# Peptides against a protein of PDB entry 2FGR, part 7

Target 1, 331 residues: chain A of PDB entry 2FGR
Amino acid sequence: SSVTLFGIVDTNVAYVNKDAAGDSRYGLGTSGASTSRLGLRGTEDLGGGLKAGFWLEGEIFGDDGNASGFNFKRRSTVSLSGNFGEVRLGRDLVPTSQKLTSYDLFSATGIGPFMGFRNWAAGQGADDNGIRANNLISYYTPNFGGFNAGFGYAFDEKQTIGTADSVGRYIGGYVAYDNGPLSASLGLAQQKTAVGGLATDRDEITLGASYNFGVAKLSGLLQQTKFKRDIGGDIKTNSYMLGASAPVGGVGEVKLQYALYDQKAIDSKAHQITLGYVHNLSKRTALYGNLAFLKNKDASTLGLQAKGVYAGGVQAGESQTGVQVGIRHAF

## One batch from the design tools (peptide; made by RFdiffusion4, then SolubleMPNN)

Design b1_p8_4_s1 (from b1_p8_4, 5 letters changed)
Fold by OpenDDE base, seed 5:
Structure b1_p8_4_s1 (fold): chain B 331 residues (1-331), chain A 8 residues (1-8)
Amino acid sequence: as target 1 above (331 residues)
Amino acid sequence: EIVFSWVP
């Protein structure tokens, strides 16, 4: 049996040229290339190809030393695994986000990531971004000649917000093909939440694909998120992403990613383009820089996620430029 | 990463 202590400390200097007041923000931020984390994990061989596992992981905020505390909200699972795959019990990435965020070349963090996994509707549930769930049971298949799948169900435990009595219920899964340079996946999920104290279903469909040409990798996402409200009509967003990455000089990686967020409820689009560079000083330590542009049209108010500096919106129809330069260290 | 292994 083994227990592994692991983590990432990723801290940056960040700048955005515009906040909600039109002012610049700058300072020390966190998680620009990878989410900073501390975790414990382990496995026990039970014989006959059966293994028990645990995983406990929390976010680290290097800029303030976790002033708001530490928790295992990233993952807190116990599992059984074997030739049948893996069953997990506990808070985790939901199967849809675990698979479909893997196509984001910016690792779902910093100012460059695909922002489609979002609470688009002022949902009152704790996880209305569709990324994680409490009270989750997950199952992941083995890889069968490239084909794999994951399924999950989260219990609502009668969590009530207003008149909504099933808040936090999740059902979802993906099917995928992962073979050599090719990855492709389709994910479907429904999460129950509340908006304005009324029951709301968050429906999500996501298609992802990537191909590694050796000299470069291409990656793409197509997503629809729909908050189905009993009153006030649906809040629908169509999100699109296309990215490319390439190794540079054996020690670096350059990334370019574009995303479009078509916010149907406000008939408004936002365009995001990000250039990133990672320079590996070692297997465990890297320097990085990100440059992002976010152009809001019409009523769109999206902001870049410069965590620890500024992650709020901007004025409607305003553009924002962001920069991050930082150090990532893994252990 | 730090790996702790119990050797009986």
Scores: peptide ipSAE 0.152, ipTM 0.807, DockQ to the pose 0.723; fails the geometry check
Fold by OpenDDE base, seed 4:
Structure b1_p8_4_s1 (fold): chain B 331 residues (1-331), chain A 8 residues (1-8)
Amino acid sequence: as target 1 above (331 residues)
Amino acid sequence: EIVFSWVP
């Protein structure tokens, strides 16, 4: 049996040149290279190859000392694992996000990440970004010669918003091949939500792949998200990402990632390009810098996610530049 | 060993 205390404190100075009013924002932000977190996890050997586990993890906001409180919304699971794989009970990453966001070279945080896992509509569900779910049961297979899969179901518990029932119900999963330098995955998910108090299905399909050439890594994502509404038509977004990373000087890593968000419901595109650098001072401590450009076209209002400084939208058709410089420390 | 597993 073991119990591990773990965490990451990632804090940065961040700047964005435009907010929703067209004004600049700057200050101390969080989670620019990795999401800041505090967690407890442990395992118990039950014999016969069976293990029990627990995992409790919450986000840390180092800029304000968690002034809004602390919770275990990142993960709060109990599990059984063995030769059959792993079953998890509790709030967690849904299987689709857990696998398919792993192709994001910016670790799904800061101003550089793939933003496809988003509430592209005015979805009224708490997790309409498709990242996590409450009341989740998940199953993950072992790796069989590279092949692996994950499946999940989240109970809605008869949650209602307006006339929409079944809000928060999730069903989804992925299949993957992970062998040496190659990773490839297909994910499918459906989540029940509400838009304008009306029942809406959030359907998601995501393809991801990466290859590590040793001298560089390439990674890509293709995603379609549809909020299927009974009234008003579908809100569809096609998201594309291509990224590269390379080691620099034995202790550095450079990252470049491009994403395109084709927002069909507003016939508008957004282009994101991010350059990142991480300098490892140790295995646990790094300095980092991110430079991101987000170009909105037409009616697009996307903003870079400078958490703790500004994560809102911009005016339609406006471009945003963001910078983060920070320290990441893990324990 | 601190295994950095990527978790969003």
Scores: peptide ipSAE 0.053, ipTM 0.650, DockQ to the pose 0.052
Fold by OpenDDE base, seed 1:
Structure b1_p8_4_s1 (fold): chain B 331 residues (1-331), chain A 8 residues (1-8)
Amino acid sequence: as target 1 above (331 residues)
Amino acid sequence: EIVFSWVP
């Protein structure tokens, strides 16, 4: 049996040229290349190919020393695994986000990631971004000649918001093919939530694919998110991503990623372009830099996620430029 | 990472 203490401390100097007031923001931010975290995980061999596992992981905020506290909201699972795959009980990434965010070349963090996994509709549920769920049961298959799948269900536990019942219920999963240089996946999810105190279904479909050419990797995402309100029209967003990465000199990686967020309810688009570089000083320590451009059109108010500095929106139709330069250290 | 291992 084993227990592993692990973590990442990722802290940066960040700048954005525009906030909601049109002013610049700058300072010390976190999680620019990888989400800063502290975790404990372990396994027990139960014999016969069966293993028990646990995983406890929380986010670290190096800029303020976790002034708002520490928790295991990133993951708090107990599991059984074997030849049948893995069953997990507890808060985790939902299967759809766990698989489909793997195509994001910016690791779902900092100013460069695909932002499609979002609360597009002012949903009142805690996890209306479609990333994690409480009260989650998940199952992951083994890899069968490349084919794999994951499924999840989260209990609502009769949580209510306004007149909405079943808030926090999740059902979803993915099917995938992962073989050599190729990865491709389809994810489907529904989450029950509330918008304006009214019952709303957050429906999500995501397609992802990547191919590693050795000299470079290409990755793409296609996503549709719909908040289907009991009263009122659907709030629909179509999100698209295309990215490329390449190794540099055996010690670095350059990344370029484009995303388009077509926000149908406001007939407005946002374009995100990010250039990133990671320089590995060791297997555990890296320097990094990110440069991101976000162009909002029409009524779009999206902002880059410079965590610890500014992660809010901008004025409608405004563009934002962001920079992060930081250190990532893993232990 | 710090790994603690034991035989139960």
Scores: peptide ipSAE 0.169, ipTM 0.833, DockQ to the pose 0.855; fails the geometry check
Fold by OpenDDE base, seed 2:
Structure b1_p8_4_s1 (fold): chain B 331 residues (1-331), chain A 8 residues (1-8)
Amino acid sequence: as target 1 above (331 residues)
Amino acid sequence: EIVFSWVP
């Protein structure tokens, strides 16, 4: 049997020109190119093509040395895998986010990522961004001539908020085609939550596709999130993303990504554009820089996610500029 | 990555 210790330390200097008061913020931030992490994983060959596995992974905050503590909230799974695919038990990425975030050229991290996987409605559940779930059972198929799928169910365990009695229940899955340069996926999910103490369904549909031309990669996402409320009407957001990446000089990668967030409940749009560069100093160490612009219209108050410096909103209709320059080291 | 291997 084997156990692997692994991790990433990613720390940056970050700047945003506006916070909620209109003031600039700057300092040392975390996870600008990849989420900083520490993990343990291992597998046991059980014979006959069957394997047991475990995975324990937590986030690292290099700016404060994990002052709020360490946990395995990124992933804490035990699994069985074989010719049938993989079954996982425990907290993890939900199948929909695991697959559909793969089309984000910024890897759901830093100031440049697609922000569609969000709590758009002040949902009171712990994971109302649709990214991870507690009490999760997941199944992933093998790849059959390009076709693959994943499914998940999370138990609510009778968690209540106000009059909502099924908070944290998740059901969802994806179907995909992954063959050579082409990837395409459709994901569907429903999560039970509460808004204002009332039962609310977070429905999500996401389409993703990418194509690698060798000289460049194109990637796109189309997403609708809908918080269905019995009182006050639905909170709907349509999110769109288009990105391109290209290798530079054999040691670098440039990325450009645009996203639009059409927030229907407030009749307001936000536009995000990000330019990123990664320079590989080695297989394990990289320098990176990100430059992001976020333009809010009307009542939109979205902010760039400069983790460790400022991840809050801005004033309605204001624009924000963000910069990150950092080091990523993997071990 | 650091890999620890043992024979049961």
Scores: peptide ipSAE 0.176, ipTM 0.827, DockQ to the pose 0.740; fails the geometry check

Design b1_p8_4_s2 (from b1_p8_4, 5 letters changed)
Fold by OpenDDE base, seed 1:
Structure b1_p8_4_s2 (fold): chain B 331 residues (1-331), chain A 8 residues (1-8)
Amino acid sequence: as target 1 above (331 residues)
Amino acid sequence: EVVVSWVP
């Protein structure tokens, strides 16, 4: 049996031209091409095609040396796998985010990613972005001629916020077809949370697809999130993404991605366009650059996620430009 | 990635 120590250190110089005050921010940021991480994983062959596994993974912040501490909040699972697929116990990506973020050409990090997996409603649950859950049981099927699925349930453990009970309960899953150049998926999820101390359901539906033409890859997402409050109107966002990537000179990759966030509760749209380039110095080390433009309309206040520099909002109707130039090193 | 031998 073996234990694998693994990680990524991704650190960049980042700039955004506007913060919430309308001022520029710049400095050293993290996780511009891949989320910086440290992890431990291993497997044990139990015979008969059965394997036990563990995975412990935390985020690394190279700019401050993890001044806020280190934890395994990225993943902390024990699993059994075999011909039946894989069962996981512990905090992880929920099945819907694990599958549907795979269509994001910016790997759900930096200033370029699809931002649809968000807390759109000031939900008071810790994971109201729909990305991860505590107390999670997940099941992933094998791939059957391209068809695959994943399901998850997270226990609320009677967590309460205000008058809301069952906070943190998740139920969700996806169905997918992954065969050769084609991938397509449908994800559905519901999470129990609170907004303003009142019980709220975070409902999510996501469609994703990609096709690899060899010379280029196209990828797309369609998502609806609804925060359905027991008292008050729904907070609905429709999010759309279309992206393309292409290899450059055998050592590089160029990426272009557009996203639209139609925020129905404030009748306001935001448009995001990102150009990215990755230059592989080796299999483990890359240089990268991202250039992103975010245009808020009307009451929209979305900001680019320049982690470690500025990840807050901007003034309503303001546009933000962001740049990241960095090094990604994997071990 | 570094592979470490299992320690019981």
Scores: peptide ipSAE 0.066, ipTM 0.793, DockQ to the pose 0.549; fails the geometry check
Fold by OpenDDE base, seed 2:
Parts: structure tokens; sequence; C-alpha cells
Structure b1_p8_4_s2 (fold): chain B 331 residues (1-331), chain A 8 residues (1-8)
């Protein structure tokens, strides 16, 4: 049997021109090109094509040395795999986020990513962004001529918030076609949560597609997130993304991505546009830079996610500019 | 990545 120690340290200098008070923020930030992490993983061959596996992974914060502690909240799974696919037990990415975030050219990190996987309604559950779940069972199929799928269920364990008695229950899955340059996927999920102490269903539908032309890649997402509430009406957000990437000089990659967040409950839109560049110094080390613009309209208060510097909102109708310049090292 | 072989 083998155990692999692995990780990424990604640290940047970051700037945003506005916080919630209208003031600038700058400093040392984390996870601008990839999420910084430390992990352990391994497999055991059980014979007959059956394997056991484990995966333990936590986030690293290089700016403060993990002052808030270390945990395995990124992934803590045991698995069985074989010709039937893979079954996982434990905290992980939910199948919908694992598949549909793969169309984000900014890898769901830094100031440039698609921000649709969010708690849009002040949900009181721990994972109301739809990214990960506790108490998760997941199944992933093999790839059959391009066709693949994933399914997941998370137990609520009778978690109660206010009058809601099933908080943290997740059910969801995706179907996909992945063949050569083409990828396309449809994801559906429901999570039980609470808003204002009342039972609420977080429903999510996401469509993703990408095509790699060799000289460039195009990628897109369409998402609807709906927090269904018995009192006060539904909180619905329609999110759209379109991105392009291209290799530069054999050692670089340029990325451009646009997103629109149509926040129906406040009749307000936000527009995000990000330019990114990655320069590979080696297979394990890269320099990167990101430039992002976020324009809020009307009552929208969204902020860019400059982790370790400022990830809060701005004043209603305000625009925010963000910059990150950093080093990514993998081991 | 560092691979550590566990011998039981």
Amino acid sequence: as target 1 above (331 residues)
Amino acid sequence: EVVVSWVP
C-alpha cells in the first residue's frame, strides 16, 4: 500500500479599491490561482479489480500560518472503486459542484471565478453555498463512450435550526458527456436549510459546456439557484458565465471570463469581468496575475473574493476593482 | 508529492 503526501502553497499580494465603507484594502492574500492545501491520500489493491482508498485534505493559509487551525474540511473520504466506478463515504465536494465548477476557467478560486455557487439568501446551514456537504455518500460512474454521471446524498442527522428539522440534507447529481474536445453537463440539487429560523429548500439547476479548439478553449455556465421559503417568497438568482482561455508561448495561459448575476429578489444585477495570466516557471511553480471588475447595479452589494485581504460586500450599486499577483507552488 | 510506502 502507498500513502502520498501532497499540497499547494499559493500566496499573493492583493488589492481591492472598495470595501463596505468605500475604503481600499490591500495585503497578503491566499489561494489566487489554486486553493492552498495539504493532503494525504492512498490506495490498497484488494484484488479482482477492487481498490480501497482514503483522502484527507485541508486548506492552508500561508499569510497567517493557519492561525485558526487545520482541519480536513476540503475532503475526508474513504472509498471503494473498480469496474463499477467509485463509492465515497465522508465530507467532500457534492457531485453537482465537483462537475459543474470544472467549466470555471478560474478553478472556483481567487477574484475571477464564477460566484454562482453561493448562499444567496442568508441560509443558516453550514454549506448553503452548495459546494460541499458533511455526512455525504457519493457514487461516480465510469466513463462509457463519453457518458458519465455522479450522485450524492448527505444525511441531516436531525439537525434543527429554529423550526427546520432536516438542515444539511442534500440530494443531487449530474449527467455528462466528456469526449475529446467536448464537455457538457446538467446538474440538479436540493439542500434542506433554514432562513430566518424557517425551513427552506435550496434548489439548484446548472448547465455547463466547454470546447477545446487547441488554440483556445471556450466555456460556459447557466445556473438557477432558488431558496424556496413559505413566508416572504422565493429568493431566486440566475447566473450566467462565458469564458475563453488560450496558451501563450508554450509556458503561459491567458484567461478572460464574464459573469452576470441576476438577483431576482432585489431586482438587481451584478456584472463581473476578469483577465488572468499564468506563467509556468516549471511543472510545479507558476507566477500569476488577475485583474477583476465587479459592477453592482441598484441594490446589489457583491464583492470580489480576495481571500486573506477582503471578501466582504460593497455599498449598493458600487463598482469594485481587484488585483492579485502571486506565486503558486505544488508538491 | 512525496510517496511513503507503508510496510505493515
Scores: peptide ipSAE 0.074, ipTM 0.793, DockQ to the pose 0.616; fails the geometry check
Fold by OpenDDE base, seed 5:
Structure b1_p8_4_s2 (fold): chain B 331 residues (1-331), chain A 8 residues (1-8)
Amino acid sequence: as target 1 above (331 residues)
Amino acid sequence: EVVVSWVP
């Protein structure tokens, strides 16, 4: 049996040139290269190849010392694992997000990440970004010659919002091929939510792939999200990402990522381009810098996610530039 | 507009 205390403290100085008023914002932000976290995890060998596990993980906000408190909303699972794979009980990344966010070269954090995993429709559910779920049962297969899969179901527990009676129900999964330099995955999910107090299905399909050439890595995502509303028609977004990363001098990594968000309900596109650099001072400590540009067209109001400084929208059709410079420390 | 932030 083992218990591991682990974490990351990632804090940065951040700047964005525009907020919703057109003003600049700057200050100390969090989670620019990796999400800051504190966790406990452990395993027990039960014999015969069976293991029990637990995982408790919460977000850390280094700028304010967790002024809003600490919780285990990142993950709170108990599991059994063995030759059959792994079964998890508790709040976690849903299988689709757990696999498909792994293709994001910006680690699904800071001003550079793929923002496709979003609440595009003002959904009233707690997790309408499709990233995590409460009351989740997950199953992950072993890897069979590269082939693997994950499946999940989250109970709604009769949560109601307005006339919606199944809010928070999730069903989804992925199939993947992970072999050497290649990773490829297909994910499908449906989550029940509410929009304007009416039942709404959040449907998601995501394709991801990456290839590591040694000298560089390429990664891509294709996603469609649909909030299927009983009244007012579907809110559909097609999101695309292409990124490259390369090691620099054995101590650094450079990253470049482009994303396009085609917001069909408002016939408007947003373009995101991010350049990032990580400088490893050690295996546990890094300096980093990110430079992001977000161009909104037409009615698009998307903002860069400078967590702790400004993560709101901008005026319709406005462009935003963001910078983060920070320290990441793992323990 | 309710800007729902992306929370990873």
Scores: peptide ipSAE 0.015, ipTM 0.518, DockQ to the pose 0.018
Fold by OpenDDE base, seed 4:
Structure b1_p8_4_s2 (fold): chain B 331 residues (1-331), chain A 8 residues (1-8)
Amino acid sequence: as target 1 above (331 residues)
Amino acid sequence: EVVVSWVP
């Protein structure tokens, strides 16, 4: 049996030219290239090809030293694994986000990532972004000739908000093909939540694909998120992403990613384009820079996620420019 | 080997 202590400390200087008041924000931010984390994990061989596992992981905020505390909200699982795959019990990434966000070339963090996994409807549930769930049971298949799948169910435990009585219930899964340079997957999820104190279903469908040409990687996402409200009509967003990455000089990686967020309920689009560069000083330490442009149209108020500096919205129809320059260190 | 898996 082994217990591994692991983590990432990723801290940056960040700037955004507009906040909700139209003012610039700048300072020390976190998690610009990878989410900063501290974790413990281990496995026990039970014999016969069966293993027990645990995984405890929390986010690190290097700018304030975790002034709001530390928790294992990133992952807190116990598992059994073997030739049948893996069963996990506890808070984790939901299977759909775990697989489908893997096509994001910005690793679902900083100012460059695909922002489709979002609470588009002012949902009142804690995880209405569709990324993680409490009270989660997950199952992941082995890879069979490239084919793999994951499924999950989260209990609501009769959590109520307003008249909604099943907040936090999740059901979802993906099917995928992962073989050499090719990855492709389809994910489906439904989460129960509340909007304005009324029961709401968050339905999500996501298609992702990537291909590694060696000299470059292409990646894409197509997503529809729909908050189905009992009263007030659906809040639907179609999100699209296309990205490319390439190795540079054996020590670097350049990334370019575009995303479009078509917010149907407000008939408004947002366009995101991000250029990123990572310079590897070692296997564990990198310098990075991100430059992002977010163009909101009409009633769109999306903001870049400069964590630790500013992650809020902007004024309707306003564009935002963001920069991050930082250090990522893994241990 | 510290395998940093992508975890959002």
Scores: peptide ipSAE 0.031, ipTM 0.600, DockQ to the pose 0.053

